Peptides against a protein of PDB entry 4GXB. Designs and how they scored, part 56

Target 1, 277 residues: chain A of PDB entry 4GXB
Amino acid sequence: VPTEEVSLEVLLSNGQKVLVNVLTSDQTEDVLEAVAAKLDLPDDLIGYFSLFLVREKEDGAFSFVRKLQEFELPYVSVTSLRSQEYKIVLRKSYWDSAYDDDVMENRVGLNLLYAQTVSDIERGWILVTKEQHRQLKSLQEKVSKKEFLRLAQTLRHYGYLRFDACVADFPEKDCPVVVSAGNSELSLQLRLPGQQLREGSFRVTRMRCWRVTSSVPLPSGSTSSPGRGRGEVRLELAFEYLMSKDRLQWVTITSPQAIMMSICLQSMVDELMVKKS

## One batch from the design tools (peptide; made by RFdiffusion4, then SolubleMPNN)

Design b2_p14_4_s4 (from b2_p14_4, 4 letters changed)
Fold by OpenDDE base, seed 1:
Structure b2_p14_4_s4 (fold): chain B 277 residues (1-277), chain A 14 residues (1-14)
Amino acid sequence: as target 1 above (277 residues)
Amino acid sequence: LSVENPHALPFVVL
């Protein structure tokens, strides 16, 4: 690709647009630095954020596709898809809420975390009771960003990334689930017919291994679910989980976001390793 | 593999 200066749009979690002038040859870090400079985010806080490739849904929600890697050229990565639904999003890239303290010391960092958290609550990624929601709204009306975040940090699934509804083979075959990643786990929310809402916690520390597989369904004549075209690539995340003492079981999640789930798993493991060092 | 709760079922009713 010829090196030229281009305007690149990067979105915040709330859909706010940040336009940066970059080279088509700029790598992920170069673009991230340009975004930071545009926002007046200090250099020492850049490492707490990452660029993600997302698909914007009709309702303006983001389906996370993957984290952009260091060697990537963000302009090329997004434009090569030739679809306006794909966007680059800036989001925090750590899991432990203790790192919020470092980010919150800066006005811009505080604003970014606040905007992300508001958006995550509005999208139902962070789970809130009616009373908690009332308290959060009161703090939002007062524009008390620090107090808002301190309350939010105590909420269920704070800091989690929520995926689109998908299918798992656990607890039963072809079970509809909503997966979320955070706090060194995959959370699987499911509601079986006639049952209450259930949440399964799969801790990364109990995963022996995981893998992502890509397959093209063979044209078997029978009723594939109406929403997947007969030729679409099927992505699966499978992990081998220690269910009980000396009992390993494979769990398979079928999702277009299987790659992103795998990235989250690796990122959570990496962060745990840093904390132990 | 840190076995935190070897006997805990992964699913909780909400």
Scores: peptide ipSAE 0.028, ipTM 0.676, DockQ to the pose 0.085
Fold by OpenDDE base, seed 5:
Structure b2_p14_4_s4 (fold): chain B 277 residues (1-277), chain A 14 residues (1-14)
Amino acid sequence: as target 1 above (277 residues)
Amino acid sequence: LSVENPHALPFVVL
């Protein structure tokens, strides 16, 4: 691709558009720096954020596809998909809420965390009670961003990434689940017929390994759910989990977001390694 | 509840 100056749109979690002028040859970090400069985010805070490739759903929600890697060219990565539903999103890239303190010291950092958190609550990624919701709305009306974040940090699934509804083979085969990644775990929420909502916590520290696999289902005539086009690539995340002492079991999640889930796992492990050093 | 307890089931009722 010839090196050309282009206008690239990067979205915040709330859908705010940030237009940056970049080269088609600019790598992920170059684009991230351009976005930071456009937002007036200090250089020392750039490392707390990353660029993600997402698919915008009809309802305006973002389905995270993957984190853009350092060697990637964001302009090429998004435009090569030839679909306007694919977007680049800026989001915080750390898991421990303790790092919020560093980011919140800066006005721009505070605004980014606030906007992301508001969006995550509105999308139901962060779970809130009725009372908590009233408190959050009151703080939002007062534009008390710091107090809003402090309350939000106490909420269930604060800082988690929520994935689209998918299927797992645990606790039973073909269980519909909602997966969320955060706090060094995968949370699997499921509601079996006639049962209450259940949540399974799979701590990354108890995962021996994980893998992503892709398969093309053979055109078996009958049981393709009408929405899965014949020949759609099936992605699976499998992890081997220490269920009990000396008992490892594979858990497999079937999801188009299996790659993103694996990226989250690696990112959570990497952060834990940094904290231990 | 994280499955940190070897005696705990990985899924907790909410």
Scores: peptide ipSAE 0.032, ipTM 0.640, DockQ to the pose 0.062
Fold by OpenDDE base, seed 3:
Structure b2_p14_4_s4 (fold): chain B 277 residues (1-277), chain A 14 residues (1-14)
Amino acid sequence: as target 1 above (277 residues)
Amino acid sequence: LSVENPHALPFVVL
């Protein structure tokens, strides 16, 4: 792509648009710095955020596709898909809520965390009781952003990324599940026929390994479910998990977001390694 | 590999 000056749209979690003037040849960090400058985010806080490629759904929700890597050109990465459904989103890129303390000391950082957290609650990514929801609304009405975040940090799935409904082979084959990543785990929520809602916790520290596979289903003459067109790429995340003492078992998740799930796993492992150093 | 709770199934009823 020839080097040209372009206007690039970057979205916040709440859908707020940030327009930045960049070169088509600018890498992910250059674009991130331009966004930070536009927001008046200080340089020492840039590392707490990342740019993500997402697909905007009809309901305005974001399906996370992947984190943009350092060598990528964000303008090319989004425009090459030739669909306006794809967006670039700014989001926090750490898992431990202890890092919120550093970000919250700055007004812009506080606003970014607040907007993200409000959005995550509204989307049902963070799980709240009726009483907790009432308390959060009261704090939101008072615009008490710090107090709002302190309460939110105690909530179930705070800081998690929630994926679109998908399928796993555990506990049963072709089991519908909702996967979330956070707190050094993959959480799998499922409801089997006639059963209560269940959550499975798969800690990254008990995963021996994981892999992403891409396959094109062969046209098997059997009725493929109406909706997966002939030739649609099937993505799977498989991980080998220590289920019990000396018992390893593979778990496979079939999802278009398998790449993003693997990025989350690696990111959680990397953060755990930093904390041990 | 962390030897966290080697006897528990990962699923909890909510």
Scores: peptide ipSAE 0.035, ipTM 0.690, DockQ to the pose 0.096; fails the geometry check
Fold by OpenDDE base, seed 4:
Structure b2_p14_4_s4 (fold): chain B 277 residues (1-277), chain A 14 residues (1-14)
Amino acid sequence: as target 1 above (277 residues)
Amino acid sequence: LSVENPHALPFVVL
């Protein structure tokens, strides 16, 4: 691609637009630095954030597609898709809330975490009780960002990434589930017919391995699941999980976001490895 | 593999 100066839009989690002037040849880190500079985020905090490719839904929600890799060209990565639905989003890239302390010491870092957390609550990614929601709204009205975050850090699924509704083969075949990644786990929420809401916690430390597979459904005359057009690629994340002592079982999630799920798993493992070293 | 709880099923009723 010829090197040209371009205006690139990067979104925050709340949909705030950050416009940066970059080269088409700028790599992910160069673009991230440009975004940081535009926001007045100090250099020592840049590493706590990453750029993600997302698909913006009709309701303005973000479906995370993947994390942009270091050697990618963000401008090319987003524009090559030839759809305005695809956006680049800035989000924190760590899982342990202890790292929030470093980020919150800076005004800009605090604002970024606050904006992300507000958005995650509004989208139902962070699970709140009615009373907690009331407390959060009171703090939001007071613009008490630090206090808001301290309360939010105690909430269920704080720091998690929530995926679109999908299907798993566990506990039963073709179970509709909502997957969330965070705190070194995949959380699978499901409601089977006539049953209460259940959450499955799959800790990364109990996953022997995982893989992403891509397949094209064979034109077998069997009714394609309602909503998959002819020729849509089926993505699956499968992981081998230690269910009990000496019992490994494969769990398979069928989702267009299988790649993003695998990126989250790897990222959580990497963070755990850093903490052990 | 870190064995946190070898006897617990991954699913909890909410």
Scores: peptide ipSAE 0.033, ipTM 0.666, DockQ to the pose 0.096

Design b2_p14_5_s1 (from b2_p14_5, 7 letters changed)
Fold by OpenDDE base, seed 1:
Structure b2_p14_5_s1 (fold): chain B 277 residues (1-277), chain A 14 residues (1-14)
Amino acid sequence: as target 1 above (277 residues)
Amino acid sequence: MLLLEEFENPVFEA
């Protein structure tokens, strides 16, 4: 691709647009630095954030596709898809809420975390009770960002990334689930007909391994699940989980976001490795 | 079926 100066749009979690002038040849870090400069985010805080490729849904929600890698050219990565639904999003890229303390010491960092957290609550990624929601709204009205974050840090699924509804083979085959990644786990939420919401927690430390696979379903003449066209590539994340002492079992999640789920697992593992060192 | 990625977990606790 010839090197040209271009305007690139990067979104915050709340949909705020950040326009940066970059080269088409600028790598992910170069673009991230440009975004940081535009926001007046200090250089020492850049490492707490990453650029993500997302698909914007009709309701304005983001379906995370993948994290942009260091060698990638964000302009090329997003424009090559030839669809306006694909966006680049800036989001925090760590899992441990302890790192919030470093970020929120800076006004810009605080604003970014606040905007992300508000968005995550509004999207139902962070789970709140009615009372908690009232408290959060009161703090939001007062624009007490630090207090808002401190309360939010105590909430269920704070810091999690929520995926689109998908299918797993746990607890039974073809079970509809909502997967969330965070706090060194995959949370699988399911609601079976007539039953209460159930959650399966799969801790990363109990995963021996995981894999991502792709397959093309054979044209089976039988009942196509509503929404998967004939011939669509099926992505799966499978992990081998220690269910009990000396009992490993494979769990398979079928999702277009299987790659992103794998990236989350890798990232959580990497963070755990850093903490152990 | 095509294997795209496979990872062994270094933080696995047996």
Scores: peptide ipSAE 0.600, ipTM 0.961, DockQ to the pose 0.797
Fold by OpenDDE base, seed 4:
Structure b2_p14_5_s1 (fold): chain B 277 residues (1-277), chain A 14 residues (1-14)
Amino acid sequence: as target 1 above (277 residues)
Amino acid sequence: MLLLEEFENPVFEA
């Protein structure tokens, strides 16, 4: 691609648009720096954020596709998909809420965390009780961003990424689940017909390994669910989990977001390694 | 089936 100056739109978690002038040849870090400069985010805080490729749904929700890698050209990565549904989103890229303390001491960092957290609550990524919701709304009305974040940090699934509804083979075959990644785990929420909501927690430290696979389902005869067209690629994330002492079991998640789930696992592992060093 | 990625977990606790 010829090197040209272009206007690139980067979204915050709340859908706020940040327009930056970049070169088509600018790599992910160059674009991230341009976004930071536009927001007046200090250089020392840039590393707490990353650019993500997402698909915007009809309701304005973001389906995370993948994290943009360092070698990528964000302008090319998003425009090559030839669909306006694909967006670049700025989001925090760490898991430990302790790092919020470093970010929220800066006005811009605080605003970014606040906007993300409000959005995550509104989207139901962070789980809140009625009373907690009332408290959060009161703080939001007062624009008390620090207090809002301190309360939010105590909430279930704070800092998690929530994925689209998918299928897992746990606890039973073909179980509809909602997967969330955060706090060094994958959370699998399951609601079977006539049953209460169940949650399985899979801690990263109990995963021996994981893999992402791609397959094309063979056209089995009559029971092709009418919606999966001939040749739809199936992505799966499988991980080998220590269920109990000396008992490893494979768990497989079938999801178009399997790659993003794997990226989350890698990122959580990397953060844990830094803490152990 | 095509294997796209495989990772051994360095922080696995047995």
Scores: peptide ipSAE 0.599, ipTM 0.961, DockQ to the pose 0.774
Fold by OpenDDE base, seed 3:
Structure b2_p14_5_s1 (fold): chain B 277 residues (1-277), chain A 14 residues (1-14)
Amino acid sequence: as target 1 above (277 residues)
Amino acid sequence: MLLLEEFENPVFEA
């Protein structure tokens, strides 16, 4: 792609558009810096955020595809997909809520965290009770962003990334699940027939390894799930989990977001390593 | 089936 100046749209979690003038040859960090400058985010806070490639669903929700890597050209990465559904989103890129303290000391950082958190609650990524929701709304009406965040930090799945509904082989084969990544775990929410909602928590520290695989399903006759066309690539994330003492078991998640799940695992591991250092 | 990625977890607690 020839180097030229272009206008690039970057979305915040709440759908707010940030337009930045960048070069087509600008790498992820260059674009991130441009976004930060546009928002008046201090340079020392840039590292707490990342750019993500997402697919915007019909309801306006974001399906996270992957984190943009440092060597990538965000303009090329998004435009090469030739679909207006693909967007670049700015989001916080750390997992430990302790880092919120650093970010929320700055007005712009606070606003970004607030906007993200509001959006995550609205999207049901953060789980709230009716009473908690009332409290959050009251704080939102008062525009008490710090208090809002402090309450939100106590909520279930605060800071988690929620994935689209997919399938896992745990606890049974072909279980429909909703996966969320956060707090150094993968949370698998499932509802088996006639059962209550169950959650399986898979702590990263109990994962020996994980892998991402790609396969093309053979046209087997009968069990075409009605929506997957013949020849669609199936992505799977599999991790080997320490279920009990000396008992490792593979858990496999079949999801188009398997790569993003792997990125989340890597990111959580990296953060844990930094904390142990 | 194609293996795209494989990671050993350095923070694994046995």
Scores: peptide ipSAE 0.600, ipTM 0.961, DockQ to the pose 0.784
Fold by OpenDDE base, seed 5:
Structure b2_p14_5_s1 (fold): chain B 277 residues (1-277), chain A 14 residues (1-14)
Amino acid sequence: as target 1 above (277 residues)
Amino acid sequence: MLLLEEFENPVFEA
């Protein structure tokens, strides 16, 4: 593709639009730097953020597809999909909330974390009680961004990515689950008929390995689930988990976001490796 | 079934 100057739209977590002028040949880091410059984010904080490819749902929610890789050309990656539902999103890309302290020292960094956190709460990615929600709203009305973040850091699933509803084979076959990734774990939330909400926590340190697979379901004659077109590729994330002493068990999640889940696992592993070094 | 990626976890604690 010939190198041309183009206008690229990058969204924040809250849907705020950042327009940047880039080259079609600019790689992910070049685009990230352009976004940082547009926001007046200092260079030393760029590494705390990443660009993600997302699909915007009808309700305005983002379904994370994958993290853009370093060698990618973001303009080409998003435009090649030929659908306006695909967007590039800037988001925090670390897991340990301790790194928030570095980012919060800068006005722009603080604003980015605040906007992301507000959005994550509004979308139900961060779980809040009624009382906590009242406190957060009060702080938001006062525009006390630092205090808001300090309270938010104590909340359940702070810093997690929430995925679309999917299916797992745990605790039983074909269980509808909501998966969230964060704090070096995958959280699987499920509600079985007539039961209370259950959460399974799968710590990364207890995963021996994981894999992503792709398959084309054979046309089994029976239940045409109406919305899945004929021949849709099924993605699965499977991980081998240490359930108890000397007992490994495979857990399989069937989700179109299996790749993104794997990216989250790798990212959490990488961060843990840095902490061990 | 196609294997897209597989990872051995270096931080696995047995």
Scores: peptide ipSAE 0.599, ipTM 0.961, DockQ to the pose 0.788

Design b2_p14_5_s2 (from b2_p14_5, 8 letters changed)
Fold by OpenDDE base, seed 2:
Structure b2_p14_5_s2 (fold): chain B 277 residues (1-277), chain A 14 residues (1-14)
Amino acid sequence: as target 1 above (277 residues)
Amino acid sequence: LLLLEEFENPVFEA
């Protein structure tokens, strides 16, 4: 792509638009710096955020596709998909809520975390009781961002990424699940017919390894699920999990977001490695 | 079946 000056739209988690003037040849970090400058985010806080490629759903929700890599050209990465549904989103890129303390010291950082957290609650990524929701709404009405975040940090799945409904082979084959990544785990939520909501927690420290695979389903004559067009690529994330002492078991998640799940796992592992150093 | 990526976990606790 020839180097040209372009206007690039980057969204916050709440859908707020940030327009930046960049070159088509600007790499991910260049674009991130431009976004930070536009927001007046200090340079020392840029590293707490990343750019993500997402697909905006009809309801305005974001389906995370992947994190933009350092070598990528965000303008090219998003425009090459030839669909206006694809967006670039700025989001925090750490998992430990302790890092919120660093970000919250700055007004812009605080605003970014607040906007993200409000959005995550509204989208049901963070799980709240009725009473907690009332408290959060009261704090939101008062615009008490710090207090709001402190309360939010105590909530279930704070800081998690929630994925679109998918399928896993756990606890049984072809089980519909909702996967969330955060706090050094994958959470698998499922509701079997006539049963209560169940959750499986898979801690990253108990995963020996994981892999992402791509396959083209053979046209099996029978269960054409009506919505999968002929020839759709199936992505799977599989991880080998220590279920009990000396007992490893593979768990496989079939999801179009398998790559993003793997990125989350790698990111959580990287953060844990930093803490061990 | 195409393997896209595989990771051994360095923080695995046996």
Scores: peptide ipSAE 0.605, ipTM 0.961, DockQ to the pose 0.779
Fold by OpenDDE base, seed 3:
Structure b2_p14_5_s2 (fold): chain B 277 residues (1-277), chain A 14 residues (1-14)
Amino acid sequence: as target 1 above (277 residues)
Amino acid sequence: LLLLEEFENPVFEA
């Protein structure tokens, strides 16, 4: 792609559009810096955020595809997909809520976290009770962003990334699940027939390894799940989990977001390594 | 089946 100046749209979690003038040859960090400058985010806070490639669903929700890597050209990465559904989103890229304290010290950082958190609650990524929701709304009406965040930090799945509904082989084969990544775990929510909602928590520290695989299902006659056309690539994330002492078991998640799940695992592992250092 | 990625976890606690 020839180097030229272009206008690139980057979305915040709440759908706010940030337009930046960048070069087509600008790498992810260059674009991130441009976004930060546009928002008046200090340079020392840039590292707490990343650019993500997402697919915007019909309801305006974001399906995270992957984190943009450092060597990528965000303009090319998004435009090469030739679909208006694909967007670049700015989001915080750390997991430990302790880092919120650093970001919240700055007005712009605070606003970004607030906007993200509001969006995550609205999208049901953060789980709230009716009473908690009332409290959050009250704080939102008062525009008490710090207090809002402090309350939100106590909520279930705060800071988690929620994935689209997919399938896992745990606890049973072909179980519909909703996966969320956060707090150094993968949370698998499922409802088996006639059962209550169950959650399986898979802590990263108990994952020996994980892998992402791609396969093309053979046209087997009967088990075409309605809607997957013949020849669609199936992505799977499999991890080997320490279920009990000396008992490792593979858990496999079949999801178009398997790559993003792997990225989340990598990111959580990296953060844990930094904390141990 | 194509293996795209494989990671050993350095923070694995046995």
Scores: peptide ipSAE 0.604, ipTM 0.961, DockQ to the pose 0.781
Fold by OpenDDE base, seed 5:
Structure b2_p14_5_s2 (fold): chain B 277 residues (1-277), chain A 14 residues (1-14)
Amino acid sequence: as target 1 above (277 residues)
Amino acid sequence: LLLLEEFENPVFEA
């Protein structure tokens, strides 16, 4: 593709638009630097953020597809999909909330974390009680961003990515689940008929390995799930988990976001490796 | 069935 100057739209987690002028040949880091410059984010904080490819749903929610890799050309990656539902999103890309302290020292970093956190709460990615919600709203009305973040850091699933509803084979076959990734775990939330909400926590340190697979379901004559077109690729994330002493069990999640889940696992592993070094 | 990626976990604790 010939190198041309283009206008690229990058969204924040809350849907705020950042327009940058880039080259079609600019790689992910080049685009990230352009976004940082537009926001007046200092260079030393760029590494705390990443660009993600997302699909915008009808309700304005983002379904994370994958992290853009270093060698990618973000303009080409998003435009090649030929659908306006695909967007590039800037988001925090670390897991340990301790790194928030570094980012919060800068006005722009603070604003980015604040906007992301507000959005995550509004979307139900961060779980809040009624009382906590009241406290957060009060702080938001006062525009006390630091205090807001300090309270938010104590909340359940702070810093997690929430995925679209999908299916797992745990605890039973074909269980509808909501998966969230964060704090070196995958959280699987499910509600079986007539039961209370259950959460399964799968710590990364208890995963021996994981894999992503792609398959084309054979046309089984039975239940055409409404809306899945004939021949849709099924993605699965499977991980081998240490359930108890000397007992490994495979858990399989069927989700179009299986790749993104794997990216989260790898990212959490990488961060844990840095902490061990 | 196509294997897209497979990872052995270096931080696995047995």
Scores: peptide ipSAE 0.605, ipTM 0.961, DockQ to the pose 0.786
Fold by OpenDDE base, seed 4:
Structure b2_p14_5_s2 (fold): chain B 277 residues (1-277), chain A 14 residues (1-14)
Amino acid sequence: as target 1 above (277 residues)
Amino acid sequence: LLLLEEFENPVFEA
């Protein structure tokens, strides 16, 4: 691609648009720096954020596709998809809420975390009780961003990424589940017919390994679910989990977001390694 | 079936 100056739109979690002038040849870090400069985010805080490729749904929700890698050209990565549904989103890229303390000491960092957290609550990524919701709304009305974040940090699934509804083979075959990644785990929420909501927690430290696979289902005769067109690629994330002492079991999640789930696992593992060093 | 990625977990606790 010829090197040209272009206007690139980067979204915050709340849908706020940040327009930056970049070169088509600018790599992910270059674009991230341009976004930071536009927001007046200090250089020392840039590393707490990343650029993500997302698909914007009709309701304005973001389906995370993947994290943009260092070698990528964000302009090319998003425009090559030839669909306006795909967006680049800036989001925090760490898992431990302790790092919020570093970010929120800066006005811009605080605003970014606040906007993300508000959005995550509104989207139901962070789970809140009625009373907690009331408290959060009161703080939001007062624009008390620090207090809002301190309360939010205590909430269930704070800092998690929530994925689109998908299917897992646990606890039973073909179980509809909602997967969330955060706090060094994958959380699988499921509701079986006639049953209450159940949550399975899969801690990363109990995963021996994981893999992402791609397959094309063979057209089996009559039971082709009418919605999967001929040739739809199936992505799966499988991980080998220590269920109990000396008992490993494979768990498989079938999801178009399997790659993003794997990226989350890698990122959580990397952060844990840093803490152990 | 294509294997796209495979990772051994260095922080696995047995």
Scores: peptide ipSAE 0.604, ipTM 0.961, DockQ to the pose 0.772

